# Ledger of designs, part 29: peptides against a protein of PDB entry 5TUV

Target 1, 107 residues: chain A of PDB entry 5TUV
Amino acid sequence: KEVIDRLRYLKAEIEDLELKERELDQQKLWLQQSIKNVMDDSINNRFSYVTHEDICNCFNGDTLLAIQAPSGTQLEVPIPEMGQNGQKKYQINLKSHSGPIHVLLIN
Target 2, 107 residues: chain B of PDB entry 5TUV
Amino acid sequence: AQECQNLEVERQRRLERIKQKQSQLQELILQQIAFKNLVQRNRHAEQQASRPPPPNSVIHLPFIIVNTSKKTVIDCSISNDKFEYLFNFDNTFEIHDDIEVLKRMGM

## One batch from the design tools (peptide; made by RFdiffusion4, then SolubleMPNN)

Design b1_p11_2_s3 (from b1_p11_2, 7 letters changed)
Fold by OpenDDE base, seed 3:
Structure b1_p11_2_s3 (fold): chain B 107 residues (1-107), chain C 107 residues (1-107), chain A 11 residues (1-11)
Amino acid sequence: as target 1 above (107 residues)
Amino acid sequence: as target 2 above (107 residues)
Amino acid sequence: FIFKGDLSYIK
Protein backbone atom coordinates (compact mmCIF):
# COMPACT_ATOMS: atom_id res chain seq x y z
CA LYS B 1 0.00 0.00 0.00
CA GLU B 2 2.65 2.47 1.01
CA VAL B 3 4.92 1.56 -1.90
CA ILE B 4 2.11 1.86 -4.41
CA ASP B 5 1.12 5.25 -3.05
CA ARG B 6 4.72 6.42 -3.15
CA LEU B 7 5.07 5.32 -6.76
CA ARG B 8 1.97 7.22 -7.77
CA TYR B 9 3.18 10.31 -5.96
CA LEU B 10 6.62 10.18 -7.54
CA LYS B 11 5.27 9.70 -11.04
CA ALA B 12 2.93 12.64 -10.66
CA GLU B 13 5.69 14.84 -9.28
CA ILE B 14 8.04 13.93 -12.12
CA GLU B 15 5.41 14.93 -14.63
CA ASP B 16 5.04 18.29 -12.93
CA LEU B 17 8.79 18.75 -12.95
CA GLU B 18 8.93 17.98 -16.66
CA LEU B 19 6.44 20.74 -17.32
CA LYS B 20 8.39 23.15 -15.15
CA GLU B 21 11.63 22.35 -16.93
CA ARG B 22 10.08 22.96 -20.34
CA GLU B 23 8.72 26.26 -19.11
CA LEU B 24 12.17 27.34 -18.00
CA ASP B 25 13.65 26.29 -21.33
CA GLN B 26 11.20 28.48 -23.19
CA GLN B 27 11.83 31.41 -20.88
CA LYS B 28 15.55 31.09 -21.49
CA LEU B 29 15.11 31.12 -25.24
CA TRP B 30 12.94 34.21 -25.13
CA LEU B 31 15.31 36.02 -22.83
CA GLN B 32 18.30 35.16 -25.00
CA GLN B 33 16.52 36.55 -28.03
CA SER B 34 15.61 39.66 -26.09
CA ILE B 35 19.22 40.23 -25.08
CA LYS B 36 20.34 39.77 -28.67
CA ASN B 37 17.81 42.28 -29.92
CA VAL B 38 18.89 44.84 -27.34
CA MET B 39 22.56 44.42 -28.11
CA ASP B 40 22.03 44.52 -31.88
CA ASP B 41 20.14 47.79 -31.70
CA SER B 42 22.15 50.50 -33.41
CA ILE B 43 21.84 52.99 -30.57
CA ASN B 44 22.69 50.46 -27.90
CA ASN B 45 25.61 49.18 -29.93
CA ARG B 46 27.03 52.68 -30.17
CA PHE B 47 27.15 52.96 -26.39
CA SER B 48 28.13 49.39 -25.54
CA TYR B 49 31.60 50.05 -24.16
CA VAL B 50 33.57 50.33 -20.95
CA THR B 51 36.39 52.76 -20.23
CA HIS B 52 39.92 52.19 -19.07
CA GLU B 53 38.89 53.64 -15.74
CA ASP B 54 36.08 51.12 -15.44
CA ILE B 55 38.50 48.24 -15.91
CA CYS B 56 41.13 49.65 -13.57
CA ASN B 57 38.53 50.03 -10.86
CA CYS B 58 37.59 46.37 -11.20
CA PHE B 59 41.12 44.99 -10.94
CA ASN B 60 44.12 45.95 -8.84
CA GLY B 61 47.84 45.62 -9.20
CA ASP B 62 48.10 43.17 -12.07
CA THR B 63 48.81 43.30 -15.77
CA LEU B 64 45.53 43.69 -17.61
CA LEU B 65 44.84 43.03 -21.26
CA ALA B 66 41.57 43.94 -22.87
CA ILE B 67 40.77 41.84 -25.89
CA GLN B 68 37.97 43.18 -28.01
CA ALA B 69 36.88 40.65 -30.59
CA PRO B 70 33.81 40.25 -32.76
CA SER B 71 31.14 37.73 -31.96
CA GLY B 72 32.04 34.25 -33.04
CA THR B 73 35.73 34.67 -32.38
CA GLN B 74 37.32 31.40 -31.43
CA LEU B 75 39.01 31.41 -28.02
CA GLU B 76 41.28 28.55 -27.10
CA VAL B 77 43.11 28.08 -23.83
CA PRO B 78 45.09 24.88 -24.17
CA ILE B 79 45.91 22.73 -21.20
CA PRO B 80 49.30 23.85 -19.92
CA GLU B 81 52.11 21.68 -21.18
CA MET B 82 55.80 21.58 -20.52
CA GLY B 83 57.80 24.00 -22.60
CA GLN B 84 61.28 23.90 -24.04
CA ASN B 85 62.97 24.72 -20.75
CA GLY B 86 60.74 22.54 -18.65
CA GLN B 87 58.47 25.47 -17.95
CA LYS B 88 54.75 25.12 -18.34
CA LYS B 89 53.28 26.91 -21.32
CA TYR B 90 50.25 29.05 -20.73
CA GLN B 91 48.61 30.13 -23.94
CA ILE B 92 45.65 31.96 -25.39
CA ASN B 93 44.81 31.48 -29.04
CA LEU B 94 42.32 33.76 -30.76
CA LYS B 95 40.92 33.36 -34.23
CA SER B 96 38.34 35.70 -35.67
CA HIS B 97 36.34 34.97 -38.77
CA SER B 98 34.42 38.20 -39.16
CA GLY B 99 36.73 41.04 -38.26
CA PRO B 100 39.94 42.19 -36.66
CA ILE B 101 40.78 41.68 -33.02
CA HIS B 102 41.89 44.63 -30.94
CA VAL B 103 44.09 44.26 -27.89
CA LEU B 104 44.79 46.96 -25.33
CA LEU B 105 47.14 47.05 -22.40
CA ILE B 106 45.12 48.60 -19.62
CA ASN B 107 47.86 49.27 -17.05
CA ALA C 1 10.91 -1.32 -4.37
CA GLN C 2 13.64 -0.79 -6.93
CA GLU C 3 11.24 1.14 -9.12
CA CYS C 4 10.57 3.54 -6.29
CA GLN C 5 14.27 4.15 -5.84
CA ASN C 6 14.74 4.72 -9.55
CA LEU C 7 11.99 7.31 -9.61
CA GLU C 8 13.39 9.05 -6.56
CA VAL C 9 16.76 9.33 -8.28
CA GLU C 10 15.08 10.68 -11.39
CA ARG C 11 13.11 13.19 -9.35
CA GLN C 12 16.23 14.45 -7.65
CA ARG C 13 18.05 14.75 -10.97
CA ARG C 14 15.24 16.82 -12.43
CA LEU C 15 15.07 19.02 -9.36
CA GLU C 16 18.76 19.79 -9.68
CA ARG C 17 18.41 20.60 -13.37
CA ILE C 18 15.53 22.92 -12.64
CA LYS C 19 17.54 24.66 -9.95
CA GLN C 20 20.41 25.16 -12.36
CA LYS C 21 18.13 26.48 -15.07
CA GLN C 22 16.53 28.91 -12.65
CA SER C 23 19.95 30.21 -11.70
CA GLN C 24 20.96 30.58 -15.34
CA LEU C 25 17.79 32.48 -16.08
CA GLN C 26 18.47 34.87 -13.23
CA GLU C 27 21.96 35.50 -14.58
CA LEU C 28 20.58 36.31 -18.01
CA ILE C 29 18.19 38.80 -16.49
CA LEU C 30 21.04 40.46 -14.65
CA GLN C 31 23.07 40.59 -17.86
CA GLN C 32 20.31 42.39 -19.67
CA ILE C 33 19.86 44.85 -16.84
CA ALA C 34 23.59 45.50 -16.62
CA PHE C 35 23.84 46.13 -20.34
CA LYS C 36 20.95 48.56 -20.33
CA ASN C 37 22.46 50.41 -17.41
CA LEU C 38 25.80 50.60 -19.20
CA VAL C 39 24.24 52.06 -22.31
CA GLN C 40 22.31 54.59 -20.29
CA ARG C 41 25.41 55.66 -18.40
CA ASN C 42 27.48 56.10 -21.53
CA ARG C 43 24.77 57.92 -23.41
CA HIS C 44 24.35 60.38 -20.58
CA ALA C 45 28.09 60.88 -20.23
CA GLU C 46 28.54 61.63 -23.92
CA GLN C 47 25.65 64.06 -23.86
CA GLN C 48 27.26 65.94 -21.01
CA ALA C 49 30.65 65.97 -22.72
CA SER C 50 29.09 66.84 -26.09
CA ARG C 51 31.44 64.37 -27.76
CA PRO C 52 32.20 60.68 -27.90
CA PRO C 53 35.20 59.34 -26.02
CA PRO C 54 38.51 58.95 -27.82
CA PRO C 55 38.52 55.70 -29.78
CA ASN C 56 41.44 54.16 -27.91
CA SER C 57 40.08 55.04 -24.49
CA VAL C 58 37.21 52.58 -24.53
CA ILE C 59 36.72 48.86 -24.97
CA HIS C 60 33.70 47.93 -27.02
CA LEU C 61 31.67 44.85 -26.22
CA PRO C 62 32.14 41.97 -26.62
CA PHE C 63 35.49 41.70 -24.89
CA ILE C 64 37.45 39.73 -22.37
CA ILE C 65 39.94 40.81 -19.74
CA VAL C 66 43.09 38.83 -19.17
CA ASN C 67 44.56 39.32 -15.71
CA THR C 68 48.02 38.14 -14.78
CA SER C 69 50.80 39.01 -12.36
CA LYS C 70 53.01 42.02 -12.99
CA LYS C 71 55.87 39.56 -13.15
CA THR C 72 54.33 37.56 -15.97
CA VAL C 73 56.05 37.86 -19.32
CA ILE C 74 53.59 38.03 -22.17
CA ASP C 75 54.54 37.33 -25.76
CA CYS C 76 52.08 38.28 -28.45
CA SER C 77 52.02 37.35 -32.12
CA ILE C 78 49.56 39.04 -34.45
CA SER C 79 48.60 38.01 -37.96
CA ASN C 80 48.78 40.42 -40.87
CA ASP C 81 45.05 40.96 -40.93
CA LYS C 82 44.78 40.97 -37.12
CA PHE C 83 42.35 38.07 -37.28
CA GLU C 84 44.64 35.78 -35.33
CA TYR C 85 46.40 36.39 -32.02
CA LEU C 86 48.72 34.05 -30.18
CA PHE C 87 49.59 34.82 -26.57
CA ASN C 88 52.23 33.06 -24.54
CA PHE C 89 52.50 33.55 -20.80
CA ASP C 90 55.24 32.31 -18.53
CA ASN C 91 52.78 32.07 -15.65
CA THR C 92 49.11 31.54 -14.93
CA PHE C 93 46.44 34.02 -15.90
CA GLU C 94 42.76 34.66 -15.35
CA ILE C 95 40.16 35.42 -17.97
CA HIS C 96 37.13 37.52 -17.17
CA ASP C 97 34.30 38.07 -19.61
CA ASP C 98 32.50 41.34 -20.13
CA ILE C 99 29.54 40.10 -18.11
CA GLU C 100 31.68 39.69 -15.02
CA VAL C 101 33.24 43.10 -15.58
CA LEU C 102 29.83 44.72 -15.72
CA LYS C 103 28.95 43.02 -12.46
CA ARG C 104 32.09 44.32 -10.82
CA MET C 105 31.25 47.78 -12.09
CA GLY C 106 27.96 47.60 -10.26
CA MET C 107 25.83 47.80 -13.36
CA PHE A 1 52.83 37.39 -38.31
CA ILE A 2 53.71 41.04 -38.62
CA PHE A 3 54.16 41.66 -34.93
CA LYS A 4 55.77 39.66 -32.19
CA GLY A 5 56.86 41.13 -28.92
CA ASP A 6 56.69 41.25 -25.18
CA LEU A 7 53.67 43.21 -24.08
CA SER A 8 55.34 43.86 -20.76
CA TYR A 9 57.36 46.59 -22.44
CA ILE A 10 54.38 48.33 -23.95
CA LYS A 11 53.16 51.41 -22.17
Scores: peptide ipSAE 0.046, ipTM 0.880, DockQ to the pose 0.043
Fold by OpenDDE base, seed 2:
Structure b1_p11_2_s3 (fold): chain B 107 residues (1-107), chain C 107 residues (1-107), chain A 11 residues (1-11)
Amino acid sequence: as target 1 above (107 residues)
Amino acid sequence: as target 2 above (107 residues)
Amino acid sequence: FIFKGDLSYIK
């Protein structure tokens, strides 16, 4: 009796949670599309930038590279492996398909 | 009893997934707000200056920031069309996206 | 330890 009632309750709750999860998934998709639309707006796009000062204020004591690349640019960071001199190779590989990549040295 | 326990485990799993998805939605909202604040800041700044910033003084979104030690040697190979970049570092580096930068900027 | 993707997924 008690176990049966508990089972019924749990099954009903799980069903409600399934609905809630699907709702959240839809909200995520909507929000992602909204962000894309906002960023693709011509006026917003014109002003979608940060300055060298902005970057310098965010990071301290290091060499900084700012890499501006089109959306969809492929980025690959392989696992470091031993190089010719026995030194580990630390690499970044970038491949753009829609436009040139621009790199700025900061600091 | 065993079925009850199994359903309780499933319920808890679903609750955790829902919590994670809610958190992800909140992050997306913050990203959108940060971007809008950035645009507003830049529009106001350009209005006050009565001119846009020099082209090479700003980093347009999307971008990434690579930071490494001042002692790190960086080699870069670039294709003639600038669609491909190969970076080699003699030491470790960190990569940060534009979203993180906007957060650090307080947007 | 290997990252493969586009700029939008860097975190």
Scores: peptide ipSAE 0.063, ipTM 0.878, DockQ to the pose 0.235
Fold by OpenDDE base, seed 5:
Structure b1_p11_2_s3 (fold): chain B 107 residues (1-107), chain C 107 residues (1-107), chain A 11 residues (1-11)
Amino acid sequence: as target 1 above (107 residues)
Amino acid sequence: as target 2 above (107 residues)
Amino acid sequence: FIFKGDLSYIK
């Protein structure tokens, strides 16, 4: 009957979609590796930087900190909690495992 | 039938995931292009200047930008090896990764 | 921008 035919069709379509999704997953992995390889290239790495001017052109009016950290550095931003005086605490915790972290004040 | 309806929902769910993954792939491609453009720009600039930029005038990838009010008080604690940073802010802040910065730069 | 105190070293 119609319902049985629809069920078969839907199941077949879902299988096709699964294949498509897996294909996209593989493409993502490939692109991620490609980006990594490009960034890790010695020549590209030498020129992989932005200037103070670049940053200033992207932002205005506020204090800007540039934090240069090696890949894999852990970034934690805890949920703001109330302090003793009722002031919320806003925090950033950084932990590197492969090299030092550098912080620059841009403006 | 109920089973047919369930499969219809599942099909739609998978289609949405596929759409999301396609968008993510596009972002990765743009990321790679932006990086290559950045490298090309910097190589050309250094060739014209016949020198690299001053060390403290550039931010090497990977990095993040922290944006906060000019009035925000920032306290920073650093480990001896500079592998760990603890930032305390008395007000809200925004974090922007290098990918977003490159986008804002028009790379 | 107000940096509260000098850089404090931990550990």
Scores: peptide ipSAE 0.053, ipTM 0.881, DockQ to the pose 0.036
Fold by OpenDDE base, seed 1:
Structure b1_p11_2_s3 (fold): chain B 107 residues (1-107), chain C 107 residues (1-107), chain A 11 residues (1-11)
Amino acid sequence: as target 1 above (107 residues)
Amino acid sequence: as target 2 above (107 residues)
Amino acid sequence: FIFKGDLSYIK
């Protein structure tokens, strides 16, 4: 009897959790769409940038490259392997399909 | 008894998924807030200056930051249309996306 | 490909 009651309770709770999970999934989708809409807005897009000072305040003492590319640009970072001269290869490969890539050196 | 144990395991699994989804949702909320704050800051700054920033003084979203030692030698190959970039480094590097940068900026 | 890049400097 106690086991049966526990089973009923657990089943009911799992159903409630399933509903909660679906609710969160829907909220995520709505928020993702909201973010997309905000970023695609012409006015917001015009002001969607950071400055040299912003980046310098976030990083120090190193060489910094800022790479701006259209959304959907492919970024590949191969696993480092030995090169022809015996050194490891550290590479970044970028491929855009919708526009040019722009690179800035930040010092 | 075994059925109760199975349901309790399932209950716990669902609770963990819900917790993870709640965390992911919070991150999206923070991203949207950070972006809106960035736009507001830049709009205000341009209003005060009565002009937009110089084109080579800002980095437009979306972007990534590549961080490497000042001793690192960087070689870059660019396609004629600037749709493809190949970077070669003689040492390790770090990549940071625009979301992380906005977080570091305190947006 | 164009080697050694067309990098712009941010001020």
Scores: peptide ipSAE 0.068, ipTM 0.882, DockQ to the pose 0.041

Design b1_p11_2_s4 (from b1_p11_2, 8 letters changed)
Fold by OpenDDE base, seed 1:
Structure b1_p11_2_s4 (fold): chain B 107 residues (1-107), chain C 107 residues (1-107), chain A 11 residues (1-11)
Amino acid sequence: as target 1 above (107 residues)
Amino acid sequence: as target 2 above (107 residues)
Amino acid sequence: FIFSGDLSYVK
């Protein structure tokens, strides 16, 4: 009887957890859509930028490149391999389909 | 009973997934808040200056930051329409997305 | 920052 009662309890709890998980999934979807709507708003879009100072305050002592590209731009970072000159190749490949890519030297 | 043990394992698995989803949801909330704070800051700043910032002085979202040593040699190839970029580095680099930058900015 | 190459346009 004790085992049977425990089984019933666990099954009921798992059912409740399933409902909770579905609730969280729904909340995530709604929030993602909300974020998209906020970012796509014309007024918000106008002011959706950071400054050189902002970036410099986040990093120090290094060369900083800012790459602005449309959403959906493909970013590829190949695994570093040894080149013909005996040096490893470190690469970034960018491909946009929606608009031009802009690059700024920050520091 | 073996069935009871199996349900305990399943219960624990579901609890961990729920915990992870709750954390992910919190991160999305913080992203939305950070973006709204950024927009508010920029609107206020432009109001005080009575003009927008120069076009090449800001980085519009979405963007990424590439961080590398000041000694790193960088080569860049660009398509004529600026839809494709190829970067070559002679040393390692780091990539940071705009979300991380906003976090570092304290937004 | 060290840039040693030409900015080449890829066709």
Scores: peptide ipSAE 0.044, ipTM 0.878, DockQ to the pose 0.034
Fold by OpenDDE base, seed 4:
Structure b1_p11_2_s4 (fold): chain B 107 residues (1-107), chain C 107 residues (1-107), chain A 11 residues (1-11)
Amino acid sequence: as target 1 above (107 residues)
Amino acid sequence: as target 2 above (107 residues)
Amino acid sequence: FIFSGDLSYVK
């Protein structure tokens, strides 16, 4: 009887957890759509930028490149491999499908 | 007893998954708040300046930041239409998305 | 910092 009661309790709790998970999934979906709508708004889009100063304040002591690319741009960072001269090569590959990519040197 | 143990394991798995989804949802909420704060900041700044910033002085979302040592040599190959970029570095680099930048900015 | 650019990578 104790085992049966525990089983019933666990099954009921799992059912409640399933409902909670579905609720979270729905909330995520709606929030993602909300974010998209906010970002796609013409007024918000006009003001969706950061300054060079903003970036410099976030990162210090290094060379900084800002790459502005359209949404959906493919970013590939191959695993570093040994080059012909025995030095590891580090690469970034970018491919856009909807517009040009812009690169800015920040500092 | 074995069934009870199996359900306990499943319960724990679901709880952890729900926890992860809750965390992801919170991150999305923070992203939306950060973006709205960015827009608000920029709108206020432009109102005070009575003009928009120069086009080359800002970085429009979406973007990424690449940071590397000041001693790093960077080679960049660009397609004619600027849709494809190939970067070669002689040393390691880091990539940061715009979301992380907004976080570092305190948005 | 040294940057070299090429505008003729892809057709």
Scores: peptide ipSAE 0.064, ipTM 0.880, DockQ to the pose 0.036
Fold by OpenDDE base, seed 3:
Structure b1_p11_2_s4 (fold): chain B 107 residues (1-107), chain C 107 residues (1-107), chain A 11 residues (1-11)
Amino acid sequence: as target 1 above (107 residues)
Amino acid sequence: as target 2 above (107 residues)
Amino acid sequence: FIFSGDLSYVK
């Protein structure tokens, strides 16, 4: 009887969890659409930028490249493999389909 | 007993998914807030300066930041139309998206 | 820091 009661309890709890998960899924969908609308707004788009100072304040002591690319640009970072000189290859491949890519050397 | 164990596993699986979804939702909320704060900051700054910043002094969203040692040699190959970029590094690098940058900026 | 660029790259 104790096992039966535990089974009943677990089944009921799982049903409640299913409802909670569906609620979160809907909230995520709504928020994603909201973010898209805000970012696509013409005024917001005009002011959607950071400065060189902003970037420099976030990172110290390294070489920084800022790569601005259109949404949907393909970014590939292959698994490092040995190169012809016995050096591992560290690579970034970018492919845009909707506009040019812009690169800035920050420091 | 076996059925009870199976349901316990299922319950735990769902709880973990819910936890992950709650975390992801919170991150989306923070992203939207950060973006709105960024736009407000830039609008106010340009109003006070009575001019927009120079085109090459800012980085427009979306972007990524590539961070590597100052000793790293970077080779960049660019297509004629600037739609394709190939970066070769002789050492490791880090990639940070614009969302992370906004977080570091305190937006 | 060494950075080189090739503006004529075509795959």
Scores: peptide ipSAE 0.066, ipTM 0.879, DockQ to the pose 0.036
Fold by OpenDDE base, seed 5:
Structure b1_p11_2_s4 (fold): chain B 107 residues (1-107), chain C 107 residues (1-107), chain A 11 residues (1-11)
Amino acid sequence: as target 1 above (107 residues)
Amino acid sequence: as target 2 above (107 residues)
Amino acid sequence: FIFSGDLSYVK
């Protein structure tokens, strides 16, 4: 009896959790679309930038590359493998499908 | 009972997913707020300066930041249409997306 | 920053 009651309770709770999860999924989709709309707005797009100073204030002591690329640009970072000289190969592969990529050296 | 245990595991799994999704939603909200704050800052700054910033002084979203040691040797190959970039580093690097940068900026 | 050479255009 106790086990049966627990089973019934758990099933009901899981059903409620499913509803909650679907609600969150919908909220996520809405928010993602909202962000997209805000970013795609002509006025917002005009002012959607950071300065060299902004970047420098976020990092220090390193070489900084700023890579500006269209949305959807593919970024690939292969697992480092050993080279012929025993040096690991660290690389970044970028592929854009909607426009050119721009690279700036910040510091 | 085994069935009861299975449902309890399922319940816990769903609860954890819900928690994760709630956290993800919070991050999206913060992203939107950060972007709006960025736009507002830039609009105000340009109004005060009575001109837009120089083109090469800003990085337009979306972008990524690659930071590595100043001793790191970087080699770059670019496709003719600038749609494809291949970077080679002789040492480790870090990649930061624009969202993280905005966070570091305090937006 | 040490650049190992010229930016090369490929493909």
Scores: peptide ipSAE 0.055, ipTM 0.881, DockQ to the pose 0.036

Design b1_p11_3_s1 (from b1_p11_3, 3 letters changed)
Fold by OpenDDE base, seed 4:
Structure b1_p11_3_s1 (fold): chain B 107 residues (1-107), chain C 107 residues (1-107), chain A 11 residues (1-11)
Amino acid sequence: as target 1 above (107 residues)
Amino acid sequence: as target 2 above (107 residues)
Amino acid sequence: FIIKDYGGYYK
């Protein structure tokens, strides 16, 4: 029956898609590790920076804060709440566990 | 017939997941390329200058950029060890990670 | 960074 043939075809295709998905998962893991290794390299780490000019060229007309912190630093932005004076409170909470946080004011 | 339809739905779902994973993989590849280009640029620049940039003139990865209106009042509370920061804004802000910045830089 | 943006300001 046509339905049986379609079922067999779909099952075979799904099996191939499963293999493809697993392949992509492995490639992702490999690439993530590769990126980590490249960034952790002492020479690359020495040159892993941007300049004030770089940032200014990316953004215009606003106050810019550059926050540098160790990998894994937690950044939390709570839902804005109304203050007692009727003004909304906008906050950023930072927590580092492996080193100090450095903040630079740009432009 | 119902089983055939169920498998077709599953097939489409898997195809969409694979598409998403392929996109994510491409993003990672671009991140690695951008980082390598950044390192190359900085190495070349320092070689030409025959010196590293001043410590406070660059922003080391990883970092984030917070941009807000010039009219926004920013208050910052810092812990003694500089491991915790609390930023208070009287208006909205935007957060951009280093990956986004590298993209805007054309790396 | 591990970002927990409950306000929707992260891009």
Scores: peptide ipSAE 0.488, ipTM 0.904, DockQ to the pose 0.960
Fold by OpenDDE base, seed 1:
Structure b1_p11_3_s1 (fold): chain B 107 residues (1-107), chain C 107 residues (1-107), chain A 11 residues (1-11)
Amino acid sequence: as target 1 above (107 residues)
Amino acid sequence: as target 2 above (107 residues)
Amino acid sequence: FIIKDYGGYYK
């Protein structure tokens, strides 16, 4: 009886946890949509920027590039491979499907 | 007894997933707050200056920051429509998204 | 920092 009771209790608790997990999943989706709505607002969009000073203060600047690309832009950073000259290749590939990409040198 | 142990393991697994999802939700909330604070800051700044910032002095979201040594040679190939970019570096680099930048800014 | 415009489509 004790084992049976424990089994029943555990099963019931797991069911409750499943419900909680689904609730959190729904909340995540809602919050993501909320964030999107806030960012897509025309007024917010107008003021959604950082300055060069902001960036410089965040990094001990060597060379800083800012890449502005539309949402959904594909970013690929291949695993460094040995080049023809025996040097490793370090690359960034960007592909946008909805608009142009803009690059700025910050410092 | 074995079934009880299996369910207890499952229970613990679900609890950990729930904890992770709760943490992810908190991060999303912080992201939204950071964005709102950024917008508020910029609105206030432009109001005080009675003008928008120069167009090339700001970086509009979304963006990424590429950080590399000053000694790094960077080659950039761009398509005519600016939809595709290929960056070649002769040394290592770091990539940071706008969310991380906002965090570093203390937003 | 060198920018080159080669045009076309990158595969």
Scores: peptide ipSAE 0.053, ipTM 0.880, DockQ to the pose 0.040
Fold by OpenDDE base, seed 2:
Structure b1_p11_3_s1 (fold): chain B 107 residues (1-107), chain C 107 residues (1-107), chain A 11 residues (1-11)
Amino acid sequence: as target 1 above (107 residues)
Amino acid sequence: as target 2 above (107 residues)
Amino acid sequence: FIIKDYGGYYK
């Protein structure tokens, strides 16, 4: 009797949690679409940039590359492997499908 | 009893997923706020300067930042249409997205 | 290896 009651309670709670999780999934999709709409707005898009100073203030003591690429660009960082000279190869592969990629050396 | 234990494990797993999704939603909200703050900052700055910044002085979203030692040798191969980039580094590097940059900027 | 889509997801 006690076990049966506990089982019934747990099953009901899990069902409620399933509903809550689906609600959160819908909210995530809505929010993602909202962000996209805000960023795609012509006025917002015009002012959607950072300066060299902004970047330099965020990072210290290193070489910084800024890579501006269209949405949907694919970035691949393969696992480092030994090169011909015995040096590990550290690589970044970028592939855009909608426009050119622009690279700036910051410092 | 065993079924009860299994349901309790499932309940806990669902609770953790819900917690994670709630956190992800909060992050998305913060991203949207940060972007709006960035736009507002830039609009105000350009209004005060009575001109937009030079085209090559800013990095338009979306972008990534590659951070590496000043001693790192960087080789870049670019396709003719600039849709494909291959970066080779002789040492380790870090990649930071625009969202992280906006966070570091305090947006 | 890490694959990142600018659309916002790691794969």
Scores: peptide ipSAE 0.090, ipTM 0.879, DockQ to the pose 0.188
Fold by OpenDDE base, seed 3:
Parts: structure tokens; C-alpha cells; sequence
Structure b1_p11_3_s1 (fold): chain B 107 residues (1-107), chain C 107 residues (1-107), chain A 11 residues (1-11)
């Protein structure tokens, strides 16, 4: 019957999709490790920076802060709440556990 | 049949997950390429200049960019060890990671 | 843009 054939087809397709998903998961893990290795290389690390000019070319017309923080630094952006003066509060909280944070005003 | 409908829903769910994972994988590939291009650019630039850039002229990865209006008032509170930062804004802001910056740079 | 350094842990 058509329903039985459809069920068989769907089950087979789902099984194939499961295999595909697992393949993608493994590829992701491998690539993530590869990226980490490249970034942790001493030579690459030495040259892993952008300039003020680079940032200015990417953004126009606004105040720009560059925050350089160690990997693993906690970044929190609380939900805006009303302040004491009735104005909404917009915040960024940074907490590092492995080193100092550096902040630069770009423009 | 109800079973057929259930399997079709599951099939669609898996297809969407696979699509998302494929996109994520592509982004990781682009990240690695962008990083390598950045390193090559900087290495070449320093070789031509025969010196590294001034210490406070560059932003080392990882970093984020905070973008807000020129009219926004920003207060920054810093711990003495610079491990903790609290930013207060009187208006909305945007946060951009280093990956997005590299994309905008054309890396 | 105002930077405040309290010389200690900030909560």
C-alpha cells in the first residue's frame, strides 16, 4: 500500500540523514581543533592583530570601543532595565580569569 | 497515517539541523581563511617596515568592538587588576566580534 | 567617555 511504502521510504531517508549529521559533527570538531592549533601557533599569534585603521574602515559615524580580552573572558549584556532616573540602563560586564583586559577608544 | 506524519516532521527537523550545521561549517572555514590572511598581511607589513607596529596602535585577537552613537554617554569602571570591567551606556549599542571585523576587512 | 578606576574590585 502507498502508506506502507511511504513509511519505508521515510525511515530509510531518516537513517541516511542521521549519518550525514554525524559526519558534519565530526567535520566541525576537526575544523575547530584545526583553527585552535593555527591560532595558538607562536608565529601566528604574534601577527594576530588589527589596526585602528582596520576598525575605522569597518565602521563609520559612531563611537567605537575595542575591547581586547583573554580567551575565556565572560561577557554579559544584561537585559535593559529602568534606572533610578527612569532611563533604561544598558550595560556590558566583563570578567577575565586569566589576564588583564585592555580597552581602546578608536573614535 | 499518523506515523507517516510523525516521520515527515522528524525528517524535516533533521534536514533543518543539517542545513544549520552546514552553514556553521562554512563559517568556520571562512574564519580560518580570514585569520591566515590577516597573519600574512601583518607579517608582510612588518617585514616591509622592518619593525613591529607601535604597542598601542593595534588590537590583538581575541577582541570585540562596541559600536554606539556619538551621542551615547559611556561610563567605564575598571578594577585595579583590570580583570573586571563595567560599562554603562545611556543608549543602545552593538557588539561585533573579531570574526565579523575580519569579514568586513575583506580577509 | 569616562574611565573610572576604583583601585580595587568592582561590583
Amino acid sequence: as target 1 above (107 residues)
Amino acid sequence: as target 2 above (107 residues)
Amino acid sequence: FIIKDYGGYYK
Scores: peptide ipSAE 0.053, ipTM 0.881, DockQ to the pose 0.038

